# Peptides against a protein of PDB entry 9IZ0, part 102

Target 1, 345 residues: chain A of PDB entry 9IZ0
Amino acid sequence: ITCLGSNGHTYKQLVKGGNDDLRQDAVMEQVFEQVNGFLRSYRKTSQRNLSMRTYKVIPLALKTGVIEWVQDTIPLGEYLDSAHKVYHPKEWSLSTCRKLIAEKQMEDLETRLKVYDLVCRHYRPVFRHFFLESYADPVQWFTTQTNYARSTAVASVLGHVLGLGDRHGQNILIDKTSGEVIHIDLGIAFEQGKKLPVPECVPFRLTRDVVDGMGITGVEGVFRRCMEFTLETLRREEDSLLSVLEVLRYDPLFSWLISPLRRMKKQKMQLENFNQPESGNITTDASRDPKIQRNNVSGESEAERAILKVRQKLSSTLSVEASVGELIRIAQDPSYLALMFCGWS

## One batch from the design tools (peptide; made by RFdiffusion4, then SolubleMPNN)

Design b2_p14_4_s3 (from b2_p14_4, 8 letters changed)
Fold by OpenDDE base, seed 1:
Structure b2_p14_4_s3 (fold): chain B 345 residues (1-345), chain A 14 residues (1-14)
Amino acid sequence: as target 1 above (345 residues)
Amino acid sequence: EVRVGLKEVPEVEE
């Protein structure tokens, strides 16, 4: 929809209706606005204009709301699929790569690693080309690539600390003007991604294409340093951040738990969007419902566990540099990436 | 991949 504002400007807005609770998105955006306050308060982060890009979310009901349309953006996954066809027309299609990973989803780690490596050899990174195509001026190119590395660093730290899941290429927008990342569909937070049928095992998205966009320095340049400054800021503001999260503990409308139905629907809709009808009867015998022991964990006990995990991730037991080094290592480790859902890459 | 759950409401041409 396009809305006329009281200021006479037209605003494109997205009406989301269905099974998605936009209150979680709205709450995460409020947390990001507070974190952006912390990042502005410290010299190391403010001098670099470090921020999480935010958008407005207005929940209208339990399952309906209005989302700000972020202008001049493209989904990372849409760009990558298009760019790969242009730059590597002789390599495998994304659909072929996803099929091969999906066919091995139930196999052992060694088999999954071999398939992941095989896919990696036939599907090379292309995201560097985004900056080369979009910016003819070397200063704009350097600025936008720097902004990308900065915004990705902030989003990676926040994504880890808040336990953001479902960070596939369609849930990450790239601003075509600034090069900054915008994370959307925040409906998987506080490590609920680990409770998906295919668990998310990485702290944040740091795929080969995400690294390729950082240019020749990869993770060792602007990205690592901006992760360190962001984590240093969040550790200093731990009590302030935890106080913001405690407000959510008392929100009776905030679901700390993804409903089992919503878990199944997110990954089934991902699988059903891949089934163009090539008539292969894969009878997925859905009859092995693992007896979900309904541990009647009160919503309060899940909120408390979520806050405790945030506190643990902000622990000063390791240096900022050591913590960031370990996060970068895990996020790039093929042994974790090969375990991810076929739609992750 | 269509962004899951985003329906463009068609502009009702008034």
Scores: peptide ipSAE 0.006, ipTM 0.348, DockQ to the pose 0.085
Fold by OpenDDE base, seed 2:
Structure b2_p14_4_s3 (fold): chain B 345 residues (1-345), chain A 14 residues (1-14)
Amino acid sequence: as target 1 above (345 residues)
Amino acid sequence: EVRVGLKEVPEVEE
């Protein structure tokens, strides 16, 4: 839809309907705005303009709402697929890579690692080219690549702390003007990604292409330092962050669990993406809501467990540097990435 | 642009 604003400007908006609860997206965006307040309050984060990029979400009903169309953006996955065809036209297609990983999904870890390594040799990173194509001026190129590394660091820490799942390349937008990342479709949080048919075993998305966008220093440059400053800020504001999450505990409409319907939809999309070429409009007509009696007792226990898990991730038992080092290690570990559906891209 | 999970409602041409 296009809306005329009171300022006379037209705003493109996205109407989302179906099985996705936009209230979770709206709540996560509110949590990000509070965290952005903390990041502005501390010199180390403020002097670097560290923030989570946010967008507007207006839930209209349980399964319907309006989302801000983030202008001048491209999905990371859409750019990467196009760029691989241009820069590596002799390498394997994304569909070939997906098929080979899928054929070994039920095999042992050693077999899956061998196939993952094979796919990685035939599907090389290209995301560095985004900055080279988009920015002819060297100062603008360096600024946007720096903004990418900064925003990815903030999103990685927040994604880990809040347990954000479903971080595939279509749920990560790149701003073509600033180089910053925007995370969309926030309906899998508090480690519910581990309950998907293919469990998410990494703390955040740090694939070879995500690292390639950081330039020559990779994770050891701006990215690591900005993760450290972000985690330091969140540890200082632990009680403030937990107080924001406690408000959600008392929201009877908030779901701390992945819905069975969303789980089934993700399962079906994972299975259908194995068998069909590029052009499938997935209209999932799932018009029958089973009246799942939400036992209220189960909701409070799941909220308490989620908040406890956030507190554990903010623990000062390890230094900020040691904690960030371990997160970066796990996020890049082939033994976890080879277990995931698209760990190579 | 097919954003996975986001259906652009086609503009109803009036």
Scores: peptide ipSAE 0.006, ipTM 0.349, DockQ to the pose 0.124
Fold by OpenDDE base, seed 3:
Structure b2_p14_4_s3 (fold): chain B 345 residues (1-345), chain A 14 residues (1-14)
Amino acid sequence: as target 1 above (345 residues)
Amino acid sequence: EVRVGLKEVPEVEE
């Protein structure tokens, strides 16, 4: 829809309805705004303008809401598919790569690693070209690539700490003006991504293309240092962050668990993404909702476990540098990436 | 295209 504001500006908005509860997305955006407050309070993070890019989510009913349309953005996955066809026209298609990985989905880790490596050799990273195409001015190019590395670092730390799942290339937008990342569809949090049919085993998305966008230094430049500063800030504000999450423990509308219906929908989408050649428009008519009586007693124990897991991720047992080093290592480990949906991109 | 008038709630400067 397009809305005319009282200020005379027109705002494009996405109306989402049907099976998606936007209350979780709205709450996660509120958590990000609080974290942005913490990032502004500390010199190391504020001096670098470190923030999670946010957008407005207004839940109107149990399964209907309005989402701000983030202007001048492109989904990472849409750019990568298009750019790969341009820069590597002799390499394998995304469809070929998906098919080969899917054919080995039930095989052992060794077989899956061999196919992952084979796919990686025939599908090279291209995301560096986003910055080279978009910015002819060297200062603008450097600034936008730096903003990308910074925003990706913040999103990676927050994604790990809050246990964000479903971080595929369509749920990560790139701002064409700033180079910053915007994470959308936040309805899989607190490690619930591990309960998907294809489990997300990495702490955040740090695939070859995500690294390629960081330029020649890859993870060892701006990205690592900004992860360190973000994690240092979150450790200092642990009690403040946990207090924000404790409010959600008592919210009867908040769901600490992925709903069976959302799980089934994500399962179908994963299976369909394995089986479809390029053809548009799926209207999914989903007209049968069984009344799930939420037993409140199960919600509180899951909230407590989720908050405990956040506290454990903020632990000072390892240095900030050691913790960030281990997160980067795990996020790039082929043994996890070979198990994921599109872990080669 | 549906046009809806949104009213900005002014931030009350305290």
Scores: peptide ipSAE 0.000, ipTM 0.357, DockQ to the pose 0.019
Fold by OpenDDE base, seed 4:
Structure b2_p14_4_s3 (fold): chain B 345 residues (1-345), chain A 14 residues (1-14)
Amino acid sequence: as target 1 above (345 residues)
Amino acid sequence: EVRVGLKEVPEVEE
């Protein structure tokens, strides 16, 4: 929908209806606004304009709401698929890469690593071209690439700390004006991404294309330093952040668990992204309702475990530099990336 | 998720 504001400006809005609870997205956006408050309070983060890019979410009912349409954005995955076709027209298609990874999904780690490496050889990073194409002015190019590295660093730390899942390229927008990343579809948090049919094993998305967008320094320099400053800020504000999360513990509307329906929907979307429509009518009557053992883990004990896990991620047992170094290492480790739905780009 | 933009429902000129 397009809404006319009281200021005379038109605002494009996304009306989302059906099966998704936008209250989780709205709550996560509120947490990001609080964290943005912390990032503004500290000199090291404020001087760099470090922030999580936010958008407005207005839940209207249990399964309906209005989402701010973030203008001038493109999904990372949409750009990458298009750019790979342009810059590497002789390389494999995204669908070919997906198929090969899927065919080995049930195999051992060694087999999955071999296929991941093979895919990586036939699908090279292209995200550097986003900045080269979009910004003819060197100052604008440098500024937007810097904003990308900064915003990706903030989102990576927050994504890790809050355990954001489903961080595929369609859930990461790039602002074509600022170069900033915008994370969308926030309804998989507190490590519930590990409970997906294809578990997310990385702390955040730091694939080859995500790194390629950082330019020649990759993860070194702006990205690493901004992760360090962000994590340092969150460690200082641990009690404040935990207090915000404790409010959510008592919110009867907040779900600490991924709903079975949302899990099944994500599973179908994963499978449909593997099935090109070959016109084969296979009516497979898969009416086998897996008896999901309702482990009656009280919602309170899941909230408590989630908050404990946030606290553990904010632990000062390791230096900020050591913690960030390990996170970057894990996020780039082929042994984890080979397990992901799309770990190669 | 693909952001399925709501197709602009053409304003049915009543």
Scores: peptide ipSAE 0.006, ipTM 0.357, DockQ to the pose 0.042

Design b2_p14_4_s4 (from b2_p14_4, 9 letters changed)
Fold by OpenDDE base, seed 2:
Structure b2_p14_4_s4 (fold): chain B 345 residues (1-345), chain A 14 residues (1-14)
Amino acid sequence: as target 1 above (345 residues)
Amino acid sequence: PVLVGLKEIPEVDE
């Protein structure tokens, strides 16, 4: 839809219909705005303009809402697929890589690691080219690559702390003007990604292509330092952040659990992405309403467990540097990435 | 950019 703003400008808006509750996205965006308040108040983060990029979500019903059309963006996965075809035309296709990983999904870790390594040798990182091709001016190139590393660091810390799942390349947008990342489809939070058919084992997405976009210093430059400053800010504002999450505990409309329907939809999409050739028309025919037996786990007990996990992740038991170092290590560990649906890119 | 799960409803010129 196109909306006329009170300023006389027209804005393209996206109407999402389906089985995903946009109220979860709207709530997570509100949490990000509060965190952006903390990042603006703290000198080390404010001097670097550290923020989580947000977008507007207006839930209209349980299954329908309006989402802001984020202008001048591209999905990371769409860019990477196109760039691999240009820069490495003799390497394996994304479909070939996906097939080989899927064929070994039920095998042992050693077999899965061998296939992951094989895929990595035949599908090399290309995301550095986004900055080189989009920004001819060296100052713009350096600025946008710096903004990418900064925004990815903020999103990585928040993604870990809030337990954001489903962080595949189609749910991460790149702003072509600023180089910043925008995370979309926020309906898998509080470690519910571990309950997917392919469990999420990494704290955030830090694949080879995500690192390649950071330039020559990789994770050891702007990225690590901005993760440290972000985590330091969140540890200082722990009580404020937990108070925001406690408000959600009493929201009867907020789902702390992944719905069985969303789990089934993600399972179907995973299976279909293995069987379809390159025609990107995912028609989700979501017409069957199976009677969801609500398992009698009180939503309150799941909220309490989620808040407790957030508190544990904000613990000062380890230094900020040690905590960030361990998160970066785990997020890049081949033993976890080989278990993921698309851990090589 | 095709947001996964978003159909652009084509304007039916009716």
Scores: peptide ipSAE 0.000, ipTM 0.331, DockQ to the pose 0.090
Fold by OpenDDE base, seed 3:
Structure b2_p14_4_s4 (fold): chain B 345 residues (1-345), chain A 14 residues (1-14)
Amino acid sequence: as target 1 above (345 residues)
Amino acid sequence: PVLVGLKEIPEVDE
C-alpha cells in the first residue's frame, strides 16, 4: 500500500498477513532503537556513527501488520545469486551447491566439511563487486564499503547478544545508497535459531561473501574495530539493556520461544530450498490453530533463561578484543559453516 | 515506562 502522511509525503508500506507475528519484529526494532541511543552516547561509537539500521513495524493484530518499505535496498542473497552468474559463469549454480550440501546433510562432520570445501572451490565470493559496480567515485566506494563494514559489525554484535536467528541472505538487505545492512524478519531471537530443522551454529552471519564485501582487509579492518567498540558500549550499558529486556519478561504478548507454526513454516522453506520445486499443491489446511495455552509459567522461565544468556554474553571475563576475536573465529569456522543451510556464501 | 510502541503514528487523515 501507499499511505499519505500528515507531512504530505507518500510512504510505501508492506502489508503482511497470515501466520507471522509482527509483534516480535516491532519489539526487536524497539530494542535496536534503545541500543542506538547507547551507541550515540559513547564517543568511540558516536564518532563512527555506529548504529543498527531500523525499519518501522506496526502490528495491527496478532498476525497482521504494516512494515516500512525500505527503498533502494536489495536482499543480499538476491544480489549474490545474480552476481555469481555474471562474474563466475563457469562456476556451479547456487542450486547445484545447495543440492550437494543437502545430499550430505545426514553424514558425519568430516564428510560435510569435504563437501563444503568442494562447494567453496566451485562457488567463489563476489560481494566485493557490489561496491565496485555501484560507486565509480573512489571516495564514495570507500565510504560505502566502510559503512557496510560498520553496520555489519553492529549487527553482528547485536545479533550475537540478542541471539538473532534466521540470518539468511533474504533477511539481510543492503542499502544501495549507503552500503549499510538492514536486518529484517526478527521473529527468531534469543537463540531460537538453534531449534530450527537446520540449526544455526554461528553467532552471526560472517560467510565468505559477507567478508568479501569488507574489501582487502576483510575482518581485520573496520569490521573488527567496530565490533570491539560496539561490544564495549553494550558491556557499559548492560544494566540498561537488561532493564529493556526485563520489560519483555512480563509482556504476555512477547514470545521467547519460536512458535510451532513458524518452526513448521521455516522447515517447509528449508525443505523447498533443498528440493527442486515440484509443483505439488500441498494444500496445508493450516486452519486448525491449536489453542496454544501459553502457560505463563513456561514463558517466564524462558525469558529468565534468555536474559541470563544475554548477561553471560556481556560478561567482562574476557577482554573486548578476546571476546570479539573468538566470535569472529567461530563465525568463520568451517566446522560450523558446513552444518549451515547456506554457509558457503 | 511501559514500552508502549505507540510512537506518534502520524495521524493518517481519512
Scores: peptide ipSAE 0.000, ipTM 0.341, DockQ to the pose 0.022
Fold by OpenDDE base, seed 5:
Structure b2_p14_4_s4 (fold): chain B 345 residues (1-345), chain A 14 residues (1-14)
Amino acid sequence: as target 1 above (345 residues)
Amino acid sequence: PVLVGLKEIPEVDE
């Protein structure tokens, strides 16, 4: 829909209806705004303009709402598919790579590692070209690449701490003006990504292309330091962050658990969006969701477990540098990446 | 579409 604002400007808005609970997205956006407050309060993060990019979500009902249309963006996965065809036309297609990984999805780690390595040799990173194509001015190029590394660092720490799942290339937008990342479809949080049919086993998305976009230093320099400053800020504001999450414990509309049907639907939609470029009118007949009797007792215990897990991730047992170092290591480890869904490569 | 699994609503010229 297009709305005329009181300022005389027209705003494109997305009306989302169906089986997705927009309340979860709206709540996660509220948490991000609170975290952005913390990031503004500390000199180390404020001087770098560290923030999680947010978008407006207005839930109208449990399954209906209005979402801000994020202008001047492209999905990371869409850019990467197009750019790979241009820069590496002799390499394998993304569909070929996904197929090979999917065919081995039930195999042992050793077999999956061999296939992942094989795919990596035939599908090289290209995301550095986004910055080279989009910005003719060297200062603008450097600024936008820096903004990308900064925003990715914030999103990586927050994504880990809040246990954001479903971080495939279509759920990460790149702002073509600033180079910043925008995470969308926040409906998998608090480690519920580990409950997907193919479990998410990395703390955040740090694939080869995500690293390639950081330029010659990769994860070293801007990205690592911004992760450290973000984690330092979240550890300082642990009680404030936990207090924000405790409000959600008592929100009867918030769901700490992904339903089996929602898990299956999300994973199926991922597979379909990856295999069909055609805009097939999938009339998902939304009519037969059985009345999920939310046993209130199950929701509270899951909220408590989620909050405890957030607290554990904010633990000062390891230094900020050691914690960030381990997160970066795990997020790039082929032994974890080879276990991911075929659409993660 | 910005979000995965959303239909482009055709611009209805109203």
Scores: peptide ipSAE 0.000, ipTM 0.325, DockQ to the pose 0.068
Fold by OpenDDE base, seed 4:
Structure b2_p14_4_s4 (fold): chain B 345 residues (1-345), chain A 14 residues (1-14)
Amino acid sequence: as target 1 above (345 residues)
Amino acid sequence: PVLVGLKEIPEVDE
């Protein structure tokens, strides 16, 4: 829909209806705005204009809401699929790579690593081209690439701390004007991504293409330092952040657990992204209702566990540099990326 | 800005 604002400007908005609860997205956006307050208050982060890029979410009902249409954006995954076809037309298609990874999903780590390495050799990073092709001015190129590295660093730390899941390339937008990343579909948080059919094993998305967008230094320099400053800020504001999360503990509308329906929908979308329709009539006999063991873990016990896990991630037991170094290492580790749905790009 | 009007734009099939 397009909305006329009181200022006479038109705003595109996405009306999302159906089974998607936008309340979780709206709450996570509120948490990001609070964190942006902390980032503005701290000298090391404010001097760099570090922020989590946010968008407006207005839940209208249990299953309906309006989302701000983020103008001048592209999904990272959409850009990458297009760019790989242009820059590496002799390499494998994204569908071929997905198929090969899927075929080995139930195999041992060694087999999955071999297939991941094979896919990586036939699907090389291209995301650096986004900045090279979009920005003819060297100053604009450098500024947007720097903004990308900064925003990715903030999103990586915050995404790890809050346990944001489902961080695939379609849930990460790139702002074509600023180079900033915008994380969307925030309905998997507090490590609920580990409960997906393909568990998320990385703290945040730091795939080869995500790194390629940082330029020649990769994760070194701007990205690493901005992660460090962000984590340092969040550690300083631990009590403030935990207080914001404690408010959510008492919100009866906030779900600390992934909905079984949302889990099934994500499972189906994962399977459908593997099944490009070759014209085989697979009669899906949908009759096996898996007895979801309702472990009656009280919603309070899951909230407490989630908050405890946030506190643990903010622990000062390791230096900021050591903590960030380990996060970057894990996020780039082939042993974790090979387990992901799309860890190669 | 406050929302003051909704206009449905029909999806133009590209």
Scores: peptide ipSAE 0.000, ipTM 0.374, DockQ to the pose 0.040

